# Ledger of designs, part 210: peptides against a protein of PDB entry 3QIS

Target 1, 334 residues: chain A of PDB entry 3QIS
Amino acid sequence: PSLELSRREFVFENVKFRQLQKEKFQISNNGQVPCHFSFIPKLNDSQYCKPWLRAEPFEGYLEPNETVDISLDVYVSKDSVTILNSGEDKIEDILVLHLDRGKDYFLTISGNYLPSCFGTSLEALCRMKRPIREVPVTKLIDLEEDSFLEKEKSLLQMVPLDEGASERPLQVPKEIWLLVDHLFKYACHQEDLFQTPGMQEELQQIIDCLDTSIPETIPGSNHSVAEALLIFLEALPEPVICYELYQRCLDSAYDPRICRQVISQLPRCHRNVFRYLMAFLRELLKFSEYNSVNANMIATLFTSLLLRPPPNLMARQTPSDRQRAIQFLLGFLL

## One batch from the design tools (peptide; made by RFdiffusion4, then SolubleMPNN)

Design b2_p21_4_s4 (from b2_p21_4, 11 letters changed)
Fold by OpenDDE base, seed 5:
Structure b2_p21_4_s4 (fold): chain B 334 residues (1-334), chain A 21 residues (1-21)
Amino acid sequence: as target 1 above (334 residues)
Amino acid sequence: MDEKLEEEEKRLEESFNKLTG
């Protein structure tokens, strides 16, 4: 069996968070026998491609002289954004198109990724006074490493941050402030806030705006700005409530005094973001007659974003654990 | 450039203080 491929090299320029890119190529059976093709893992890989890449179809049959179009889809989700932002991963891969009883055909994937404030740590963002696209990649790496070390020191209740020569970090990320300040000013009376989805085009504009500028006003509808806040919180490499405190939040869920003590143990940036979000959400609840927002809806929605189970416990989360997590947040909304 | 960053930092701090008390 033999195949002819119309293209073997693919370049994905300016890949962005949540922006789908597609490249197509054709495979043709130029042999005399039916062929089965499949994308196969390389010798040391569990998957045929990186998490941000997909082939469609990834397998199939070709009769003699048959041609099939294959789409290579690049999409950076919340699951890949952090490793691409840090430069730990890159828009580079090699696909192996295997022909059953035939040859392997290698496809080269390359390109560049444009960093996003989405999927960047709260600690790093508090140190970024400029839009992330203005920050050199080398400095992003340094900011993430330094932020990790400071988070560990804060969790260990070690010595106060030496207020030394480093620029004082922001109280909250500018991106969170921009989103929340917009919603506070313009969305408190918005009917069905956090219940109506945003527009995908507006979401992309909001992401690009936050990545490239410090806007006076965020573009798009209040629904799109609200959904952008949810996407931002979901994309955080570590949730606003650190994984280390997850179990303590569940254990304290019915004691409001202990809940406040648990929150006081968060790293400064996480604690500030949590308090800021809770203050905003309590303000929205005052306008429930206009926005149809209630405490149970908000607590349910934000629980999955703010109080995520650690990856090792995610498969074991009980309905009781979910209820405790909701109850924990309710204690800050009521 | 620095003035705009200082104004933004001040706006952030004022907004944060207004919401957090």
Scores: peptide ipSAE 0.034, ipTM 0.697, DockQ to the pose 0.859
Fold by OpenDDE base, seed 4:
Structure b2_p21_4_s4 (fold): chain B 334 residues (1-334), chain A 21 residues (1-21)
Amino acid sequence: as target 1 above (334 residues)
Amino acid sequence: MDEKLEEEEKRLEESFNKLTG
């Protein structure tokens, strides 16, 4: 069996969070026999491609002189955004197109990723007074490493880090402030806020706006701005409530005093974001007659975003654990 | 401890109000 490939090199320029890119190529059976093709894992890989890449179709049959179009789809989800933001991963891969009883054909995937404030840690974002696209990638790596080390030191030493002559971190990420301030000013009377989905095009504009600028006004509908806040919180590498405190939040869910004590143990940036969000949501609930938002809906929605189980507890949250997590947040909304 | 937490909450609420006002 033999194949001819129309292209073997693919470049994905300016890959962004949640923006699908597609490149297509054709394969042709130039042999005399039917052939089966498949994308196969490289040696020591479990998958034929990185998580942000997909081939469609990834396998198939070709009769002699038959041709098939293959789409290479690049999509950076919340699952890949953090490692791409940090430069731990890159828009580079090699695909192995295997022909049964034939040859391997290698495809080279390359490109560049544009960092996003989505999927960046709260600690790093509190150190970023400028839009993330203005920050050199090398400095993003350093900021994430420093943020991790400072978080560990804060957890271990309970000593205020001597704020050496480095610029004082923001109280909350400017991106969170921009989103929440917009919603507070313009969306408190918005019917079905957080219940109506945003527009995908507007969401992309909001993401690009927050990544590249400090706008006076966020573009898009109130629904799109609200969903952008949810996407931001979901994409955080560590949730607003740190994984280390997850179980304690569940255990304290019915004691409001203990709940407040647990929150006080969060790293400063996480604690500030949590309190800022709760303050906003309490204010939003004052307008429940106008916006149809209630505490149970808000607690249910935000619980999955703010209070995630640790990765090692990959066991599905029990219905009881979920109810405790909701109750924990309700204690800050009521 | 509770008083200091309430003072920090109040300071954050004031900061929120200053950021939103």
Scores: peptide ipSAE 0.153, ipTM 0.731, DockQ to the pose 0.089
Fold by OpenDDE base, seed 3:
Structure b2_p21_4_s4 (fold): chain B 334 residues (1-334), chain A 21 residues (1-21)
Amino acid sequence: as target 1 above (334 residues)
Amino acid sequence: MDEKLEEEEKRLEESFNKLTG
């Protein structure tokens, strides 16, 4: 069997978080026999492509002289955004198009990724006084490494090291401040806040706005700004409540004093973001008659975002663990 | 210890109010 490919090199320029890009090519059976094609893993890979890439179709049959269009789809989700922001991964891949009892055809995928404040650590963002797109990639790597080291130090050392004249980190990321300040000013009376989805176009505009500027006002509806906050919290490489404190939060869920002590042990930026979000949500709950928001709904929604099981634990909370996690947050909302 | 935590929480609420105000 043999194939003819219309193209073998693909370039995806300016790849962004949650922005789908597509490139298409044709494969034709120029042989005399039917053939089965499939994308196959390379020798050391478990998958035929990186998590941000897919082929559609990824397999199929071609009769002699049959042609099929294949779409190469690039989409950076929450699962790929962090490793692309850090430069650990890149918009580069090699796809192996295999013919059963035939040859391998290699496709080269290349391009560039544009970093996002979405999927960047709270620690790194607290060090960024400028939009992430103004920060050199080399400095982003350094900020993430420094952020990891400071987090480890803060967890190990209850004593603030008198670390010298390094620029004091922001108390909360400017992106969180912008989102929450907007919602506080404009959305407290918004009916069905956090219950109505935002518009996809507005979400993209909000992401681009936060990545490239420090706006006076966030573009889009209150629903889109609210969903952008949820997406931001979901995309964090480490949740607002650090994985290390997860079990302690569950164990303390019915003791408000211990709950506060657990939160006090968070890294400064995580603790500040947590308290800032809880203060905002308590304020939002004062307007329940207008916004139809209640403490149980908010606790249920934000629990999955703020308090996640560590990746090394079973990704599925038990119903009991979920109830404890909700109860933990309720103690800060009531 | 609890008083210091309450003072720090209050300072953060004051910071929140300054950030939102």
Scores: peptide ipSAE 0.027, ipTM 0.646, DockQ to the pose 0.087
Fold by OpenDDE base, seed 2:
Structure b2_p21_4_s4 (fold): chain B 334 residues (1-334), chain A 21 residues (1-21)
Amino acid sequence: as target 1 above (334 residues)
Amino acid sequence: MDEKLEEEEKRLEESFNKLTG
């Protein structure tokens, strides 16, 4: 069996968070026998491609002289955004198109990724006074490393050494401030806020706006801005409540005094973001007659974003654990 | 450019303090 491929090299320029890109090519059976094709893992790989890439179809049959279109889809989700922002991963892959009882055909995937404030740590963003697209990639790496060290120092209650004339970090990321300030000003009376989805085009505009500028106003509907805040919180590599405190939050869920003590142990930026979000959400709840937002809905929605189980415990989360997590957050909303 | 960044930082601090205070 043999195949002819219309293209073997694919370049995905300016790949962005949550922006789907597609490249298509054709494969043709130029042999005299039916053939089965499949994308197969390389040696030592569990998958035929990186998490941000897919082929559709990834397998199939071709009769002699039959042609099929294959789509190569590049999509950076929350699961890939952090490693692409740091440069740990890149828009590069090799696909192996295997022909049963035939040859392997290699496809080269290349391109560039544009960093996003989505999927960047709170610590790094607090040090980032400019839009992320204005920050050199080398400095992003340094900011992430420094952010990790400060988080560890904060958790260990190590007194920050008087580090010299380094610019003071922001109290909260400017991106969170922009989102929350917009919602506070314009969305308190918005019916079905956090219940109605935003528009995908507007979400992309909001992401691009936050990555490239410090706008006076965020573009898009209140629903799109609200969803962008949810996406931002979901994409955080470390949730607003650090994984290390997850179990303590559950254990304290019915004691408001202990809950406040647990929150006080968060790194400064995480603690500030938590307090800022809770203050905003409490203000939003005052307008429940207009926006149809209630404490139980908000607690249920934001608990999964702010108080995520550690990856090793995700599979073991009980309904009781979820209820405790909701109760923990309710103690800050009421 | 730096003046605009300082103004935005100040607006952020004022907003943060107003909500958390």
Scores: peptide ipSAE 0.136, ipTM 0.797, DockQ to the pose 0.908

Design b2_p21_5_s1 (from b2_p21_5, 7 letters changed)
Fold by OpenDDE base, seed 2:
Order: C-alpha cells, then sequence, then structure tokens
Structure b2_p21_5_s1 (fold): chain B 334 residues (1-334), chain A 21 residues (1-21)
C-alpha cells in the first residue's frame, strides 16, 4: 500500500488561548489495494500528538484512488495554556501517519504562541503592571520563578527579606480588577448574570483586550465579561484557594471562624483576590431582584473555580466533598 | 493609563469593595 499527501508541513501562526485554528490536507491511495491509515504515537509518546493538537479523522480506510481530507486542529485549552505561556512547551510537533503493512509518513507542525494573562499565576500577574504581550518572554519566566518563591515564603511565614527597590505588587491582578470593576459598574442589574453564556467572538475580543491593553472599558456584553471572569479563574494554574488548603476548607466548612482563619493563611495575592471576589459577589447579591442571582447558585458556580481539588484527589471528589466546598463559600457570601 | 493611574484606580476599587464587607 502507498499514499500521496498534498502537504507535509504545517505552520500555525499567532496561536492564542481558546482560538481554534485549522489546516487541511488530502491523502490519496495511489496504490492498487485498499489501505488503513492511522496517526500513531512516536516511540516515547503515549499520544499521537500534543494536547493542543488533533487530527480529524485520525484513522480510516481508503479504497484504490480514494482521497480523504484530514483537518489538523490547533486549540489551546486551560490544560495547555500555562505550559505554553511559560515557554516550557511550544507550537511544534511531528505527526506519524502510519499505513498498515506500509510506510510511515511524517508531518511537521510548527508555529508561534502568543502569551496570555489567562493561565498565568496570580503572583506573576500582581507583578505585571503592563499587558502580558508587552512583557518580554524572558521576564515572564523570571516573574513566574520569583512568584513561586514568594508564594513559598508566604506559606512558610518567612518574613519578606527587605524588599529592596523592587516595585510593590498590585493588590490584585489588573485583569481581575478590570473584569470585576466592569461587572460592578455595568452588570449588577443584568438578568441571568453568570447563567447566560457569552458570545465566543466577544470572549476572544475580551481575552485579546486583556492580553494587549489596559482599557477604560472592556468590550462585549455583560454576559461575555462575566464568562471571561469564569474562564480566567478556571485557567489559573493554581486556584484562588491554593491546593494546600483544599482539605482544611472542607474540614472547616461548617465553622465560619475556622474558615476565615484558613483564608488568612493564603498567600497575599490569593487572599486579596479571594476577598475582592467575595466582596463583589456579596454586592451583586444585593441586586438579586434584578439579576436573578442567589447565594446558592453563586456558591455552586464559584466553588468549582475557586476551591478545586488537588490533581491527585480530582478523581475521588465525593458529593459530600462538593457540598462541604459549597458550604465553605456560602459562609463568605451570607 | 499610566502605572500610577492603574495603581490608584485599582487600590480605590479594591478598598471600596472591601469597605462594603
Amino acid sequence: as target 1 above (334 residues)
Amino acid sequence: MSEEELEEKLDKSYNSLLESL
């Protein structure tokens, strides 16, 4: 069996968080026998491609002289965004198109990724007073390393060494301020806020706006701005309530005094973001007659974003654990 | 927006919401 491929080299320019890109090519059976094709893992890989790449179809049959179109889809989700922002991974891969009882055909994937404030740590973002697209990639790496060290010092209750002439971090990320301040000003009376989905085009405009500028007003509907806040919180590499405190939040869920003590142990940026979000959500709940928002809905929605189980416990979350996590947040909303 | 204007507006928003708690 043999195949002819219309193209073997693919370039995905300016790949962005949540923006789907597609490249298509044709494969043709130029042999005299039916053939089965499949994308196969390389020798050391568990998957035929990186998590941000997909082939469709990834396998199939071709009769003699049959041609099929294959789509190569590049999509950076919350699962790949952090690793691409740090430059630990890149928009580069090699696909192996295997022909049963035939040859392997190699496809080269290349491109560039544009960093996002989505999937960046709260600690790094509190140090970024400029849009992330204005920050050199080398400085992004340094900011993530410094942020990790400060988080660790804060958890260990190590007195910050004399902050030399290092610029004071923001109280919260400017992106969180921009989203929350917009919603506070314009969305408190919005019916079905956080319940109605935003528009995908508006979400992409909001992401691009936050990555490239510090606007006086965020573009898009109140629903799109609200969903952008949810996406931002979901994409955080470390949730607003650090994984180290997850179990203590569940154990304290019915004692409001212990809950406040657990939150006081968060790193400064995480604690500030938590308090700021709770203050905003409590203010939003004053307008429940207009926005149809209630404390149980908000607690249920934000619990999965703010109080995520550690990756090692994610598969074991019980309905009881979820109810305790909701109860923990309710104690700050009421 | 300057960095100084950003910090002032952000600190004002942050404090205003926290004073409501």
Scores: peptide ipSAE 0.614, ipTM 0.962, DockQ to the pose 0.851
Fold by OpenDDE base, seed 5:
Structure b2_p21_5_s1 (fold): chain B 334 residues (1-334), chain A 21 residues (1-21)
Amino acid sequence: as target 1 above (334 residues)
Amino acid sequence: MSEEELEEKLDKSYNSLLESL
């Protein structure tokens, strides 16, 4: 069996978080027999492609003289954004299109990624006083390394060195401030806040706005700004409550005094973000008559974002663990 | 917005919400 491919080289320029790009090509059976094709893993890989790439269809049958269109879809989710922001991964791959009882065909994928504040650590963002797209990639690497060292010092209860006044980190990321300050000013009376989804076009505009500017006002509806806050919290590489404290939060869930002691042990930026979010959500709950928001809904929604199980425990989370996690957050909302 | 104006506005928002607790 043999195939003819219309294209073998693909370039994905200016790939962004949550923005789908598609490139198409054709494969034709120029042989005399039916053939089965599939994308297969390389010798050292578990998957036929990187997590941000997909082929559709990834397998199929072709009759003699049949042609099929294959879509190569590039989509950066929360699962790929962090490693692309750091430059640990890149928009580069090689796909192996295997033909049963035939030869392999190699496809080259290349391109560039544009960094996002979504999927960047709270520690790095507290040091980042400019939009991420204005920060040189070399400086992003330095900020992540310095942020890792500062997290480790905080966990060890080491006193921060007296950093010069110009290098002092923000109390919270500017992106969290922009989102929360907007919602506090304009969304406290918004009916069905955090219950009505945002618009996908507005969400993309908000992400691009936060990555490229420090706006006086965030574009889009209050629902889109609220969903952008949820997406931001979901995309964090380390949740607002660090994985190291997860079990202690569950164990303390019914003792409000111990819960406050556990939160006091968070790294400075994580602790500040947690307190700032809880303060905002408590203010939002004062307007429950207008916004239809209640403490149980908010605790249920934000628990999966703020208090995530460590990856090694995720498959073992019980309904009791989830209820304890919700109860932990309720103790800060009531 | 300058870095100084950013820090001032952010600190004001942060403190205002925490004082409401």
Scores: peptide ipSAE 0.597, ipTM 0.960, DockQ to the pose 0.856
Fold by OpenDDE base, seed 1:
Structure b2_p21_5_s1 (fold): chain B 334 residues (1-334), chain A 21 residues (1-21)
Amino acid sequence: as target 1 above (334 residues)
Amino acid sequence: MSEEELEEKLDKSYNSLLESL
């Protein structure tokens, strides 16, 4: 069996979070026999491609002189965004197109990723006073490393860092401020807030806006701004309530005094974001007659975002654990 | 927006919401 490929090199320029890019190529059976093709893992890989890449179709049959179009889809989800932001992974891969009883054909994938404030740590974002696209990649790496070290120090040592006034971290990420301040000003009376989905084009504009600028106003509908806040919280490498405190939140869920003590033990940036979000959500709940938002809906929605189980425990989360997590948040909303 | 203007606006928003708690 034999294949002819129209292209073997693919370049994905300016790959962004949640922006789908597609490149197409053709494979043709130039042999005299039917062929089965498939994308196969390399010798040390479990998958035929990296998590941000997909081939469609990834397998198939070709009759003699048949041609099929294959789409290479690049999509950076919440599951890939953090490792691409840190530069731990890159827009580079090699695909192996295997022909049954035939040859292997190699495809080269390359490109560049543009960093996002989505999937960046709260610690790094509190130190980042400029849009992430204005920050050199080298400085972004240093900010993540320094932020990790300062988080660890803050968990181990209650020593107030006597940082000089110019190097002081923000109280909350500017991106969280922009989203929450917009919603507080313009969305408190918005009917079905957090229940109606945003527009995908508006979500992309909001992400691009937050990555590239510090706007006076966020573009898009209140629904798109609200969904962008949910996407931001979901994409965090560590949830607003750190994984180390997850079990203590569940254990304290019915004691409001212990709940407040647990939150007081969060790193400064995480604690500030938590308090800021709870203050905003309590304000939003005052307008429940207009926005159709209630405490149970909000607690249920935000629990999965703010109080995530550690990855090793996620598959073991019981309905009781989820109910305790909801009850923990309800104690801050009521 | 300058960094100083950002910090002032952010601190004002943060404090205003926390005073409502």
Scores: peptide ipSAE 0.591, ipTM 0.959, DockQ to the pose 0.868
Fold by OpenDDE base, seed 4:
Structure b2_p21_5_s1 (fold): chain B 334 residues (1-334), chain A 21 residues (1-21)
Amino acid sequence: as target 1 above (334 residues)
Amino acid sequence: MSEEELEEKLDKSYNSLLESL
């Protein structure tokens, strides 16, 4: 069996968070026998491609002289955004198109990724006083490394934050300030806030706006700005409540005094963001007669974003753990 | 917006929301 491929080299320029790109190629059975094709893992890989890449179809049968179009889809989700922002991963891969009882055909994937404030740590963003697209990629790596070290020091209570000659971090990331300040000013009376989805085009415009500028006003509807805040919180590499404190939050969920003590042990940036969000959400709840927002809805929605189980415990979360997590957040909203 | 104007506006927003608690 043999295949002819219309193309073997693919370039994905200016790949962005949540922006789908597609390239297509054709495979043709130029043999005299039916062929089964599949994309297969390389040696030592578990998957045929990186998490941000997909082939469709990834397998199939071709009769003699049959031709099929294959789509190569590049999509950076929350699961790939952090490693691409840091430059740990890149828009480069090699696909192996295997032909049963035939040859392997290699496809080269290349391109460039444009960094996003989505999927960047709270600590790095608190040090970043300019839009992420104005920051050299080399400085993003340094900011993430320094931010990780400061997080660990603060959790261990080892060193007073040396308020020394380093540029003072922001109280909260400018991106979360822009989103929350916009919602506070313009969305407190918005009916069905956080219940109505945003527009996908507006969400992309908001993401691009936050990555490239510090606007006086965020573009799009209040629903799109509200959903952009949810996407931002979901994309954080470390949730607003650090993974190290997850179990302690569940264990304290019915004691409001212990809950406040657990929050006081968060890293400065995480603690500030948590307090800022709780203050905003409590203010939003004062307008419940106008916006139809209630504490149970908000606690249920934000629990999965702010108080995520550690990756090693995700598969073990019980309905009781989820109820404790909701109860923990309710103690800050009421 | 300057970095100084950013910090002033951000600190004002942050404090205003926290004072409402």
Scores: peptide ipSAE 0.579, ipTM 0.957, DockQ to the pose 0.858

